Peptides against a protein of PDB entry 3B8E. Designs and how they scored, part 78

Target 1, 230 residues: chain A of PDB entry 3B8E
Amino acid sequence: PFLIFIIANIPLPLGTVTILCIDLGTDMVPAISLAYEQAESDIMKRQPRNPKTDKLVNEQLISMAYGQIGMIQALGGFFTYFVILAENGFLPIHLLGLRVNWDDRWINDVEDSYGQQWTYEQRKIVEFTCHTPFFVTIVVVQWADLVICKTRRNSVFQQGMKNKILIFGLFEETALAAFLSYCPGMGVALRMYPLKPTWWFCAFPYSLLIFVYDEVRKLIIRRRPGGWVE

## One batch from the design tools (peptide; made by RFdiffusion4, then SolubleMPNN)

Design b2_p15_4_s1 (from b2_p15_4, 12 letters changed)
Fold by OpenDDE base, seed 5:
Structure b2_p15_4_s1 (fold): chain B 230 residues (1-230), chain A 15 residues (1-15)
Amino acid sequence: as target 1 above (230 residues)
Amino acid sequence: RVKEILERLQKLLEQ
């Protein structure tokens, strides 16, 4: 998010506080829950890792975790961001280069795509209104990410949802996201303004995309062992 | 510690 913020000079899509809430709040319990996941049924049929050639974290795992999944998460968040700003009169093209004027408290006549003037306070309200949906979008996408991390090769449908700690983690992160989004005073304390419940659904296509993508990947691995996708 | 970090960040964002 910050890289696009700097390169495109758009208004800040995700606040620093919301990032900390993700890293320290919503992602912690789910990550711990993976330690309690049952081993895959075929794990004993895999050859031992060669300690001289095989890294614990290989380039394929890095590309999946940070490259592909991370990009889909970011796209989901930015989609929500652009939709909210468009609904408030700021079309995506108009946001390019707008950051400097947007963040200047002395400019109270920033025009939207329709010629409406926005005060600094009004602009910050709409910006912070974007932060909460972006955060919630990440949480919804994290549901899929956590579920796909249960297995390396087997389908999630083969593994099932038997890990009670993982299920608890999903509820915990969702409850925390709802608390941060709707608790009175969060707008002042964390700059997280209340979210319309409909915005929770904006992330669902991206969550589904991650899930389908990973299931297809795992299917390819099962059909063609030793491929570059493994 | 998290609360302190959040409070510090809030102060930085208000400047």
Scores: peptide ipSAE 0.005, ipTM 0.367, DockQ to the pose 0.034
Fold by OpenDDE base, seed 3:
Structure b2_p15_4_s1 (fold): chain B 230 residues (1-230), chain A 15 residues (1-15)
Amino acid sequence: as target 1 above (230 residues)
Amino acid sequence: RVKEILERLQKLLEQ
């Protein structure tokens, strides 16, 4: 998120403190929970990994995780960001290059897409209003990401949801997101203003998209072992 | 190459 803020010169979509809450708070317990996942039913039918040639984390796994899932996650967050700013009069095209004037405290007449002038304080309220829904969108998308990471080849429906630690991780992540979104003082401490409950649902299509995409990918792998989709 | 570009873009978007 911060790189797009710099490259596109848009208003800051996600605060640095919020990013730390994701990296250290919401992601840690879910990631640890995957270590306790039951082995896939076909694991003993696979050849042992060659420790000299095969890395635990291969380029293909990195490509899938960061190249596909992480892009969909980022797109979900930015979609939520652009929707909020558009609802407040700032269309996505108008945000390009706006950062310099947006962050200038001495400019109190920044125009939106409709010619309405915004004071510095008003702009910062809108900016900080975007941080919380962006964060929540990431958390909701992480639900799907965590669930699909349970297996490499088998469907989640074949594997089931038997890992109690993973379930706990999903609840912990959600509880932390709710705490950061609704606890009094978070607007001052974290620049995360309270969410309308409707913003939680804005991320659901992206979570569903990730889930369906990965299930289709796994289905293709099962039907065509050794294919280019692995 | 497209995957690598997308991965780089994703890493950039996640940071």
Scores: peptide ipSAE 0.000, ipTM 0.224, DockQ to the pose 0.022; fails the geometry check
Fold by OpenDDE base, seed 1:
Structure b2_p15_4_s1 (fold): chain B 230 residues (1-230), chain A 15 residues (1-15)
Amino acid sequence: as target 1 above (230 residues)
Amino acid sequence: RVKEILERLQKLLEQ
């Protein structure tokens, strides 16, 4: 999010506080829950990695985490961001380079794509209105991420959802997302304004995309062991 | 304080 914010000079799609809520709030319990996941049925049949030659974190894992899944997450968040701003009169092309004027408190006549003038306060309201849906989008996408992280090779359907702590983590992050989205005062405290319930569904296609993508990846790995996809 | 640090970092990245 920040890279595109800097490169495209768009209004801030996701606040720093919101990022902290993701990284330290919603992600912690789910991540810890993976420690309680049942081992894959074939894990004891796999040869141990060679600690001298095999990196614990390889380029493929980095590519998967940051280059693939992370990009899909970012795209999901930005999609939600652009939709919200478009609904408020700011088309994506108009947002390019707008940051400087957007963030200037003394400019109270920033025009949207339809010639409507926006005061600084109004602009900040719409900006902060984007933060919560972006956050919720990340949480919804993280549902898929957490589920796909249960296994490296086996389908989630083969592994099942027996980890009660993981299930609890999904509820916890969702409850936290709901709390941050709907609790009075969060707009002032965290710059997270209340979210229309419909915005929760904006992330679902991306969550499904990640899930399908990973299941296809795992299917390829199962069919072609030792391939470049592993 | 973390918020302030992050806001400062954000401002630095914006410059």
Scores: peptide ipSAE 0.000, ipTM 0.301, DockQ to the pose 0.023
Fold by OpenDDE base, seed 2:
Structure b2_p15_4_s1 (fold): chain B 230 residues (1-230), chain A 15 residues (1-15)
Amino acid sequence: as target 1 above (230 residues)
Amino acid sequence: RVKEILERLQKLLEQ
């Protein structure tokens, strides 16, 4: 998010505090919970890993995690960000290059896409209004990401949801997201303004996309072992 | 190429 903020010179889509809440709060317990996932039913049917050829972390797994899934997460967050700003009069094309004027405290006449002038205070309210939904969007997308990480090859439907610790992690992540979003004083303390409950559903299409994508990928791996999709 | 572009974009989005 920060690089798009710099390159496009758009208003800050995700605050530093929200990033810290993701990295230290919502991601930690779910990530630990994956260590308690049951082994895939076919793990003992696989050939032993060759330590010389088979990297512990497959470059393909890294590429999937950081290349594909993270892209979908980012797209989900930015989609939510652009929708909120558009609903407040700032169309995506108008946001390009707007950061300099947006962050200037002395400019109180920044025009939106419809010619309405916005004071510095009004702009910051809208900016901080984006932080919470962006954060929640990431959490909702992380539900799918965490679930797909249960297995490398088997479908989630084949593996099932037997890991109680993972389930607890999903609830903890969700509860933390709700707490940060709706607890009184979070707007002042964390610059996370309360969001309308409807914004939780904005991320669902992206979570579904991740889930479908990974299930299709795993299906291809099962049908064509040793393919480029692994 | 698409994978490299996506990885670059992801690195750009994480930063």
Scores: peptide ipSAE 0.000, ipTM 0.214, DockQ to the pose 0.021; fails the geometry check

Design b2_p15_4_s2 (from b2_p15_4, 12 letters changed)
Fold by OpenDDE base, seed 3:
Order: sequence, then structure tokens, then C-alpha cells
Structure b2_p15_4_s2 (fold): chain B 230 residues (1-230), chain A 15 residues (1-15)
Amino acid sequence: as target 1 above (230 residues)
Amino acid sequence: RVEEILKLLKKLLEE
């Protein structure tokens, strides 16, 4: 999110505090829960990792985490961001290069895509209105990400949802997201304005996309062992 | 460290 903020010079899509809430709040317990996942049924058919040649974090894992799933996650967040700004009169094309004028407190006549002028205070309200839905979008996409991370090769349907700690993690991150989104005073304390409940559903297509994508990937791996997809 | 820098930058931008 921040890279696109700098490169495209768009209004800030995700607040620093919201990033902290993701990294330290909603993502920790789910990540720890994966340590308690049951072994895949075929694990004993795999050769032991060679600690001298096989890295724990390999290029394939980085490609999956950052190049594929992470990109889909970011796209989901940005989609929510662009929808909110478009609903407030700022079309995506108009946002390109707007940051300089957007963040200037002395400019009180920034025009939207329809010629409406926005004061600095009004612009900041709209900006902060984007932070909470972006955050919630990330949490909803993290549900799918956590579930697909249960296995490397087997389908989630083969593995099942027996890890109670993982289930607890899903509830914890959702409860924390709801708390941060709706608790009174969060707008002042965290610059996270409350969101309409409909914004929770905006992320569902992306969560489903990640889930389907990974299940298809795993299916291909099972049918073609040792292929380029592994 | 990148996240900390981003946090600092955002704090500076939000002031």
C-alpha cells in the first residue's frame, strides 16, 4: 500500500496504525496457530529436508507469499480504497499525482472528478474513511490465506479444520478487527473511522479467489508431482 | 525496519 502511495502519488490508502494492527494484532495469533497444524497424510513419503541445501524460505515460498497471494491481497485492499474514493467523487484516474495537493493544508479547493471543491479537513475525513475498510479487507483476505496455508499439497477438504487454535485465531482476528472498526473513540485514537457493515462483504470475492486459486494449484501439484507449479 | 520507517513517515505526514 505504501509503495503505491509513493509511486502513484495517491492519497494514503492505509494508515500506519492500521498497518501495526495487521502486523502485531490480526496476523500474529493466526500465524502461530499454524505451528499446531496436523501433518499432511503424505509427509512421511517426503524426504527429510537437507539443512545444507534446502532453505526454510525458498524462492518458491517467496513467490507464493509475495508474488501471488500477497499481490491478490493488495489488489483487494486497493479495490476497496478506489471504490470508497469513487463514491466520494474521486475516480481512480484523478487520484494519480493528487497526493501533493491532497496533503497540502493550505489548499482548500482541490477538485474531485466532478468539479466539486474539497477543503483539507474534508479530504482528510475521506482519507481516514478509507483506512478502516482497507484494514477489514485485509483481515477477510487473511481468512483465506490462513486456511490455504494449512497444507502444501493436500486440499483443505482432505486435511479438514481440526486445528482448534487456528479456528480460535480466525475468531480472534475477526473480533479484533470488529473492535478496532466499531469501538467508540477509534476514529480519534487510531484514525480509524467506523465502516458500514457492507464493506466487510467487499473483500469476499478476493478471499474466495485466493481460496480457489490455491486449491487449483494444489490439485495441479497432486496430479503432476515435480512440476513447475510446485 | 521498513515498517518503522513507514510509521514514522506517516506520523510526520499526519502531523
Scores: peptide ipSAE 0.014, ipTM 0.412, DockQ to the pose 0.027; fails the geometry check
Fold by OpenDDE base, seed 1:
Structure b2_p15_4_s2 (fold): chain B 230 residues (1-230), chain A 15 residues (1-15)
Amino acid sequence: as target 1 above (230 residues)
Amino acid sequence: RVEEILKLLKKLLEE
């Protein structure tokens, strides 16, 4: 999100505090929960990696994490961001290069795509209104991310949802997201304004996309062992 | 994400 913020010079789509809430709040318990996941049925049939030649983090893993899943996750967040801003009169094209004027406290006549003037305070309200839904979008996408991380090769349907700690993690991250989104004072404390419940659904297509994408990937791996998709 | 945080922190420190 921040890279696009810099490159496109758009209003800040996701605040630092919200990022910290993701990294330290919503991701921690889910990540720990994976340590308690049941082994895949074929794990003992796989050769151990050679610690001298095989990197723990390889290019394929980086590509999957950052280049594929991470990009889909980011797209989900940005989709939510653009929808919110568009609903408030700022079309995506109009946001390009707008950051400088957007962040200027002395400019109180920033025009939206429809010629409506926005004060600095109004702009910051709409900006912070984007942060919470973006955050929630990330959490919803993380549901899929966590579920797909249960296995490397087997389908989630083959593995099942037996990990109670993972289920707890999903609940915890969702509860935390709800708390941060709706608790009074979060707008002041974290610049996270309450979101309409409908915004939770904006991420669902992307969450589903990630899930389907990974299941297809795993299916390909199962059908073509040793392929470039591994 | 860490890089993004670091960049954001850097920005916040520069503001």
Scores: peptide ipSAE 0.006, ipTM 0.370, DockQ to the pose 0.025
Fold by OpenDDE base, seed 4:
Structure b2_p15_4_s2 (fold): chain B 230 residues (1-230), chain A 15 residues (1-15)
Amino acid sequence: as target 1 above (230 residues)
Amino acid sequence: RVEEILKLLKKLLEE
């Protein structure tokens, strides 16, 4: 999000506070829960990793985490961001290069795509209105990310949802996200303004996409072991 | 919908 903010010079899609809430709040317990996941049914039939030659984090894992899943997550967040701004009169094309004027407190006549002028205060309200739905979108996408991380090769349907700690983590991150989004005073404390419940559904297509993508990937790995997808 | 939220927030900030 921050890279696109710099490169495209768009209004800040996700605030620093919301990033911290993701990294330290909603993502921590779910990530820890993976340590308690049951081994895949075929793990004992696999040759052990050579600790001298095989890195725990390899280029394939980085590509999967950042190049594939991370990109889909980012797209989900940005989709929500662009929808909110479009509903407020700022079409995506108009946002390009707008950051400089957007963040200038002395400019109170920034025009939207329809010629409406926005004061600095109004713009910041819209910006902070984007932060909460973006945050929630990431949490909803993280549901799929967490579930797909249960296994490396087996389908989630083969593995099942037996990890109670992981299930608890999903509820915990959702409850925390709801708390941060709707608790009175969060708008002042965290600059996270409340969102309509309908915004929770905005991420569902992307969550589903991640899930389907990973299941297809795993299916290919099972059918063609040793492929580039592994 | 966001306009409604903005209007509501604006009202809250003006109070």
Scores: peptide ipSAE 0.000, ipTM 0.241, DockQ to the pose 0.036
Fold by OpenDDE base, seed 2:
Structure b2_p15_4_s2 (fold): chain B 230 residues (1-230), chain A 15 residues (1-15)
Amino acid sequence: as target 1 above (230 residues)
Amino acid sequence: RVEEILKLLKKLLEE
């Protein structure tokens, strides 16, 4: 998100506080919960890792985490961001290069895509209105990300949802996201303005996409062990 | 991630 913010010079899509809430709030319990996941049924049939050649974090894992799943996650967030701004009169193309004028408090006549002028205060309200839905979008996508991380090869349907700590983590991150989104005073304290409940559903297609993508990947791995997809 | 958090915290403190 921050790279696109710099490169495209768009209004800030995700606030620093919201990023901290993701990293320290919503992601911690889910990540810890993975330590309590049951081993895959076939784990003892696999050859032991060679500690000299087989890195714990390999290029394939990095590609999956940052190159594939991370990109889909970011796309979900940006989709929500662009939809909100478009609903407020700022089409995606118009946002390119707009940051300089957007962040200037002395410019009170920034035009949207329809020629309406926006004051600095109005622009900041719209910007902060984007932060919470972006955050919630990330949490919704993280549901799928956490679930797919339960296994490396077996389908989630084969593994099942037996990890009570993981289930608790999903509820905890969701409850925390709801609290941060709807608790009175969060707009002042965290610059997280409340969002309409409908925005929670905006990320569902991307969450489903991640889930389906990973299940297909795992299916390929099971059918062709030792392939480039593993 | 820790470095990113630290950078973000630093940025928050400067705002």
Scores: peptide ipSAE 0.000, ipTM 0.372, DockQ to the pose 0.029

Design b2_p15_4_s3 (from b2_p15_4, 12 letters changed)
Fold by OpenDDE base, seed 2:
Structure b2_p15_4_s3 (fold): chain B 230 residues (1-230), chain A 15 residues (1-15)
Amino acid sequence: as target 1 above (230 residues)
Amino acid sequence: RVEEILQQLKKLLEE
């Protein structure tokens, strides 16, 4: 997200506080919960790890966490960001290069895509309005991420939802997101303005996409172990 | 291979 912010010179899509809330709040409990997931049926049938050849951390898990899932997650966040700005008169193409003028407090006549002029204060309200739904989008996408990460090869439908701690993590993450989004004073304290409930649903297509993608990936892995999909 | 590319892209996007 930060690289796109720098390269495209767009208004800040995700605030520093929201990033911290993701890293320290929403991601921590879910990550711990995954440690308590029941082993896959196939794990117990595998040969012991070769300490000389097998990495401690499964490359597939790393690839999932920092590769494909992360990209889809970022796309979901940016989609929400662009939708909100477009609804407020700023089309995606118009946002390119706008940051310099956007962040200048002395420029009070920044034009949107329709020629409407925006004061600095108005622009910052719109910017901070994007922070909360971006954060919520990440949380909603993380639901799918957590569910798919509980297994490496088995389908979610095969493994089931037996981990009560994982379920608790999902609820905790959701509750935290709701608290940060709707608690009075969060706009002042965290620059996270209240979110309309409808924005929670904006991320659902991306959450579903991650889920379907990973299930298909796992299906391919089961059919062709050692394939290029790994 | 695709996952490696995506991982690199993600890393770049987070920087």
Scores: peptide ipSAE 0.000, ipTM 0.207, DockQ to the pose 0.021
Fold by OpenDDE base, seed 1:
Structure b2_p15_4_s3 (fold): chain B 230 residues (1-230), chain A 15 residues (1-15)
Amino acid sequence: as target 1 above (230 residues)
Amino acid sequence: RVEEILQQLKKLLEE
């Protein structure tokens, strides 16, 4: 998100505090929960890795984690961001290059796509209104990420949801997201304004996309062991 | 308590 903020010179879609909430608040428990996940049915049937030739983390895994899944997450977040700004009169094309004027507190007549003037305070409110839904979008997408990370090869349907700690992690993420979204004072404390409940659903297509993507990937791996998709 | 922690983090990031 921050890279696009710089490159496109758009209003900040996700604040640093919100990013920290993701990294430290929502990702920690889920990540730990994976340590308690039941082994894949075939894990003990696999040959041990050659410590000299086989890397635990390879370029393919990195590409998948950061290049593919991360890209889908970012797209989901930006989609939510653009929808919110569009609903407030700022079409995506109008946001390009707007940051400088957007962040200038002395400019109180920034025009939206419809010629409406926005004060600095109003602009910051709408910006911060984007932070919460963006965060929630990431959390909802992370549900899929957490679920798909349970296994490397087996379908989630084959592995099941037996890890109670993982389930707890999902609830913890959701509870934290709800807390940050609706608790009074979060707008002042974290610059996260309350969101409409409907915004939770904005991420669902992307969460589903990640899930489907991973299931397809795993299906390919099962059909073609040792392929480039592994 | 989470709010307090996050507020502290915010302050640290704004410095």
Scores: peptide ipSAE 0.000, ipTM 0.251, DockQ to the pose 0.039
Fold by OpenDDE base, seed 3:
Structure b2_p15_4_s3 (fold): chain B 230 residues (1-230), chain A 15 residues (1-15)
Amino acid sequence: as target 1 above (230 residues)
Amino acid sequence: RVEEILQQLKKLLEE
């Protein structure tokens, strides 16, 4: 998110502290929980890995994690960001190049897409209003990410949800998200203003999209072993 | 090649 802030010169979509909360708070426990996942039912039917040619983390896994799923996750966050700003009068096209004037405390007449003037204080309020929903969007999408990472080939419906540590991780990240979103003082401390409950649902389509996409991918892998989709 | 581009774009969007 911060790179897009710099490159597109848009108002900051996600605060630094919020990023740290994602990286250290919401992602850590769920990621560790995957180490305790049960082996896939077909693991013993697979050929042993060749340690000379086969890496544990192969290019296909990296492509899946950082290319496809992560792109959908990022798009979900930015979608939420653009929706909030649009609801406050700033259309996406108008945000391009706006950062310089947006962050200048001496400019109190920045115009939105409808010609309304915004003071510095008003602009910062709407900016910080974006941070919390962006964060929550990431967490909701991470639910799907964590669930789909349980298996490489088997459907989640075949594998089931038996990993108690994974379930705990989902609750932990959700509880942390709720705490950061609704605890008094978070607006001052973390620049995360309170979230309207409706914003939790804005991420659901993206979470569903990731889930469906991965289930379809796994279905194709099962039907066409050794195909290009692996 | 497409995957590499997507990975770079993802990195750009997430950072």
Scores: peptide ipSAE 0.000, ipTM 0.216, DockQ to the pose 0.022
Fold by OpenDDE base, seed 4:
Structure b2_p15_4_s3 (fold): chain B 230 residues (1-230), chain A 15 residues (1-15)
Amino acid sequence: as target 1 above (230 residues)
Amino acid sequence: RVEEILQQLKKLLEE
């Protein structure tokens, strides 16, 4: 998100505080919960990894995590961001290069896509209104990410949801997201303005996309062992 | 309730 903010010079889609809430708040418990996931049905029947040649983190894992799944997550967040700004009169094309004027407190006549002028305070309200839905979108997408990370090869339907700690992590993550989104004072403290409950559903297509993508990937791995998708 | 909070925040920013 921050890289796109710099490259495209768009208004800040996700605040620094919000990023910290994701990294330190919502991601930790779910990630730790994966340590308690039950092994895949066939994992103990596989030959042990060669510790000299087989790295724990390889280019394929990095590509999957950051190049594929991470990109889908980012797209989900940006989709929500662009929808909110569009609903407030700022079409995506108009946002390109707007950052400099957007962040200037002395410019009070920034025009939207329809010629409406926005004061600095009004722009900041809209910006901070984007932070919370972006955050929530990431959390909803992380549900799918966490679930797909349960297994390397088996379908989620084959592995099931047996890890109670993982399930607890999903609820904790969701509860934290709701708290940060709707608790009074969060707008002032974290610059996360409350959002309409309908915005929680904005991420669902992307969550589903991640889930379907991973299930298809795992299906290919099962049918073609040793493929480039593994 | 969310709308009320948004309105309050808007007022605070306009001050």
Scores: peptide ipSAE 0.000, ipTM 0.277, DockQ to the pose 0.043

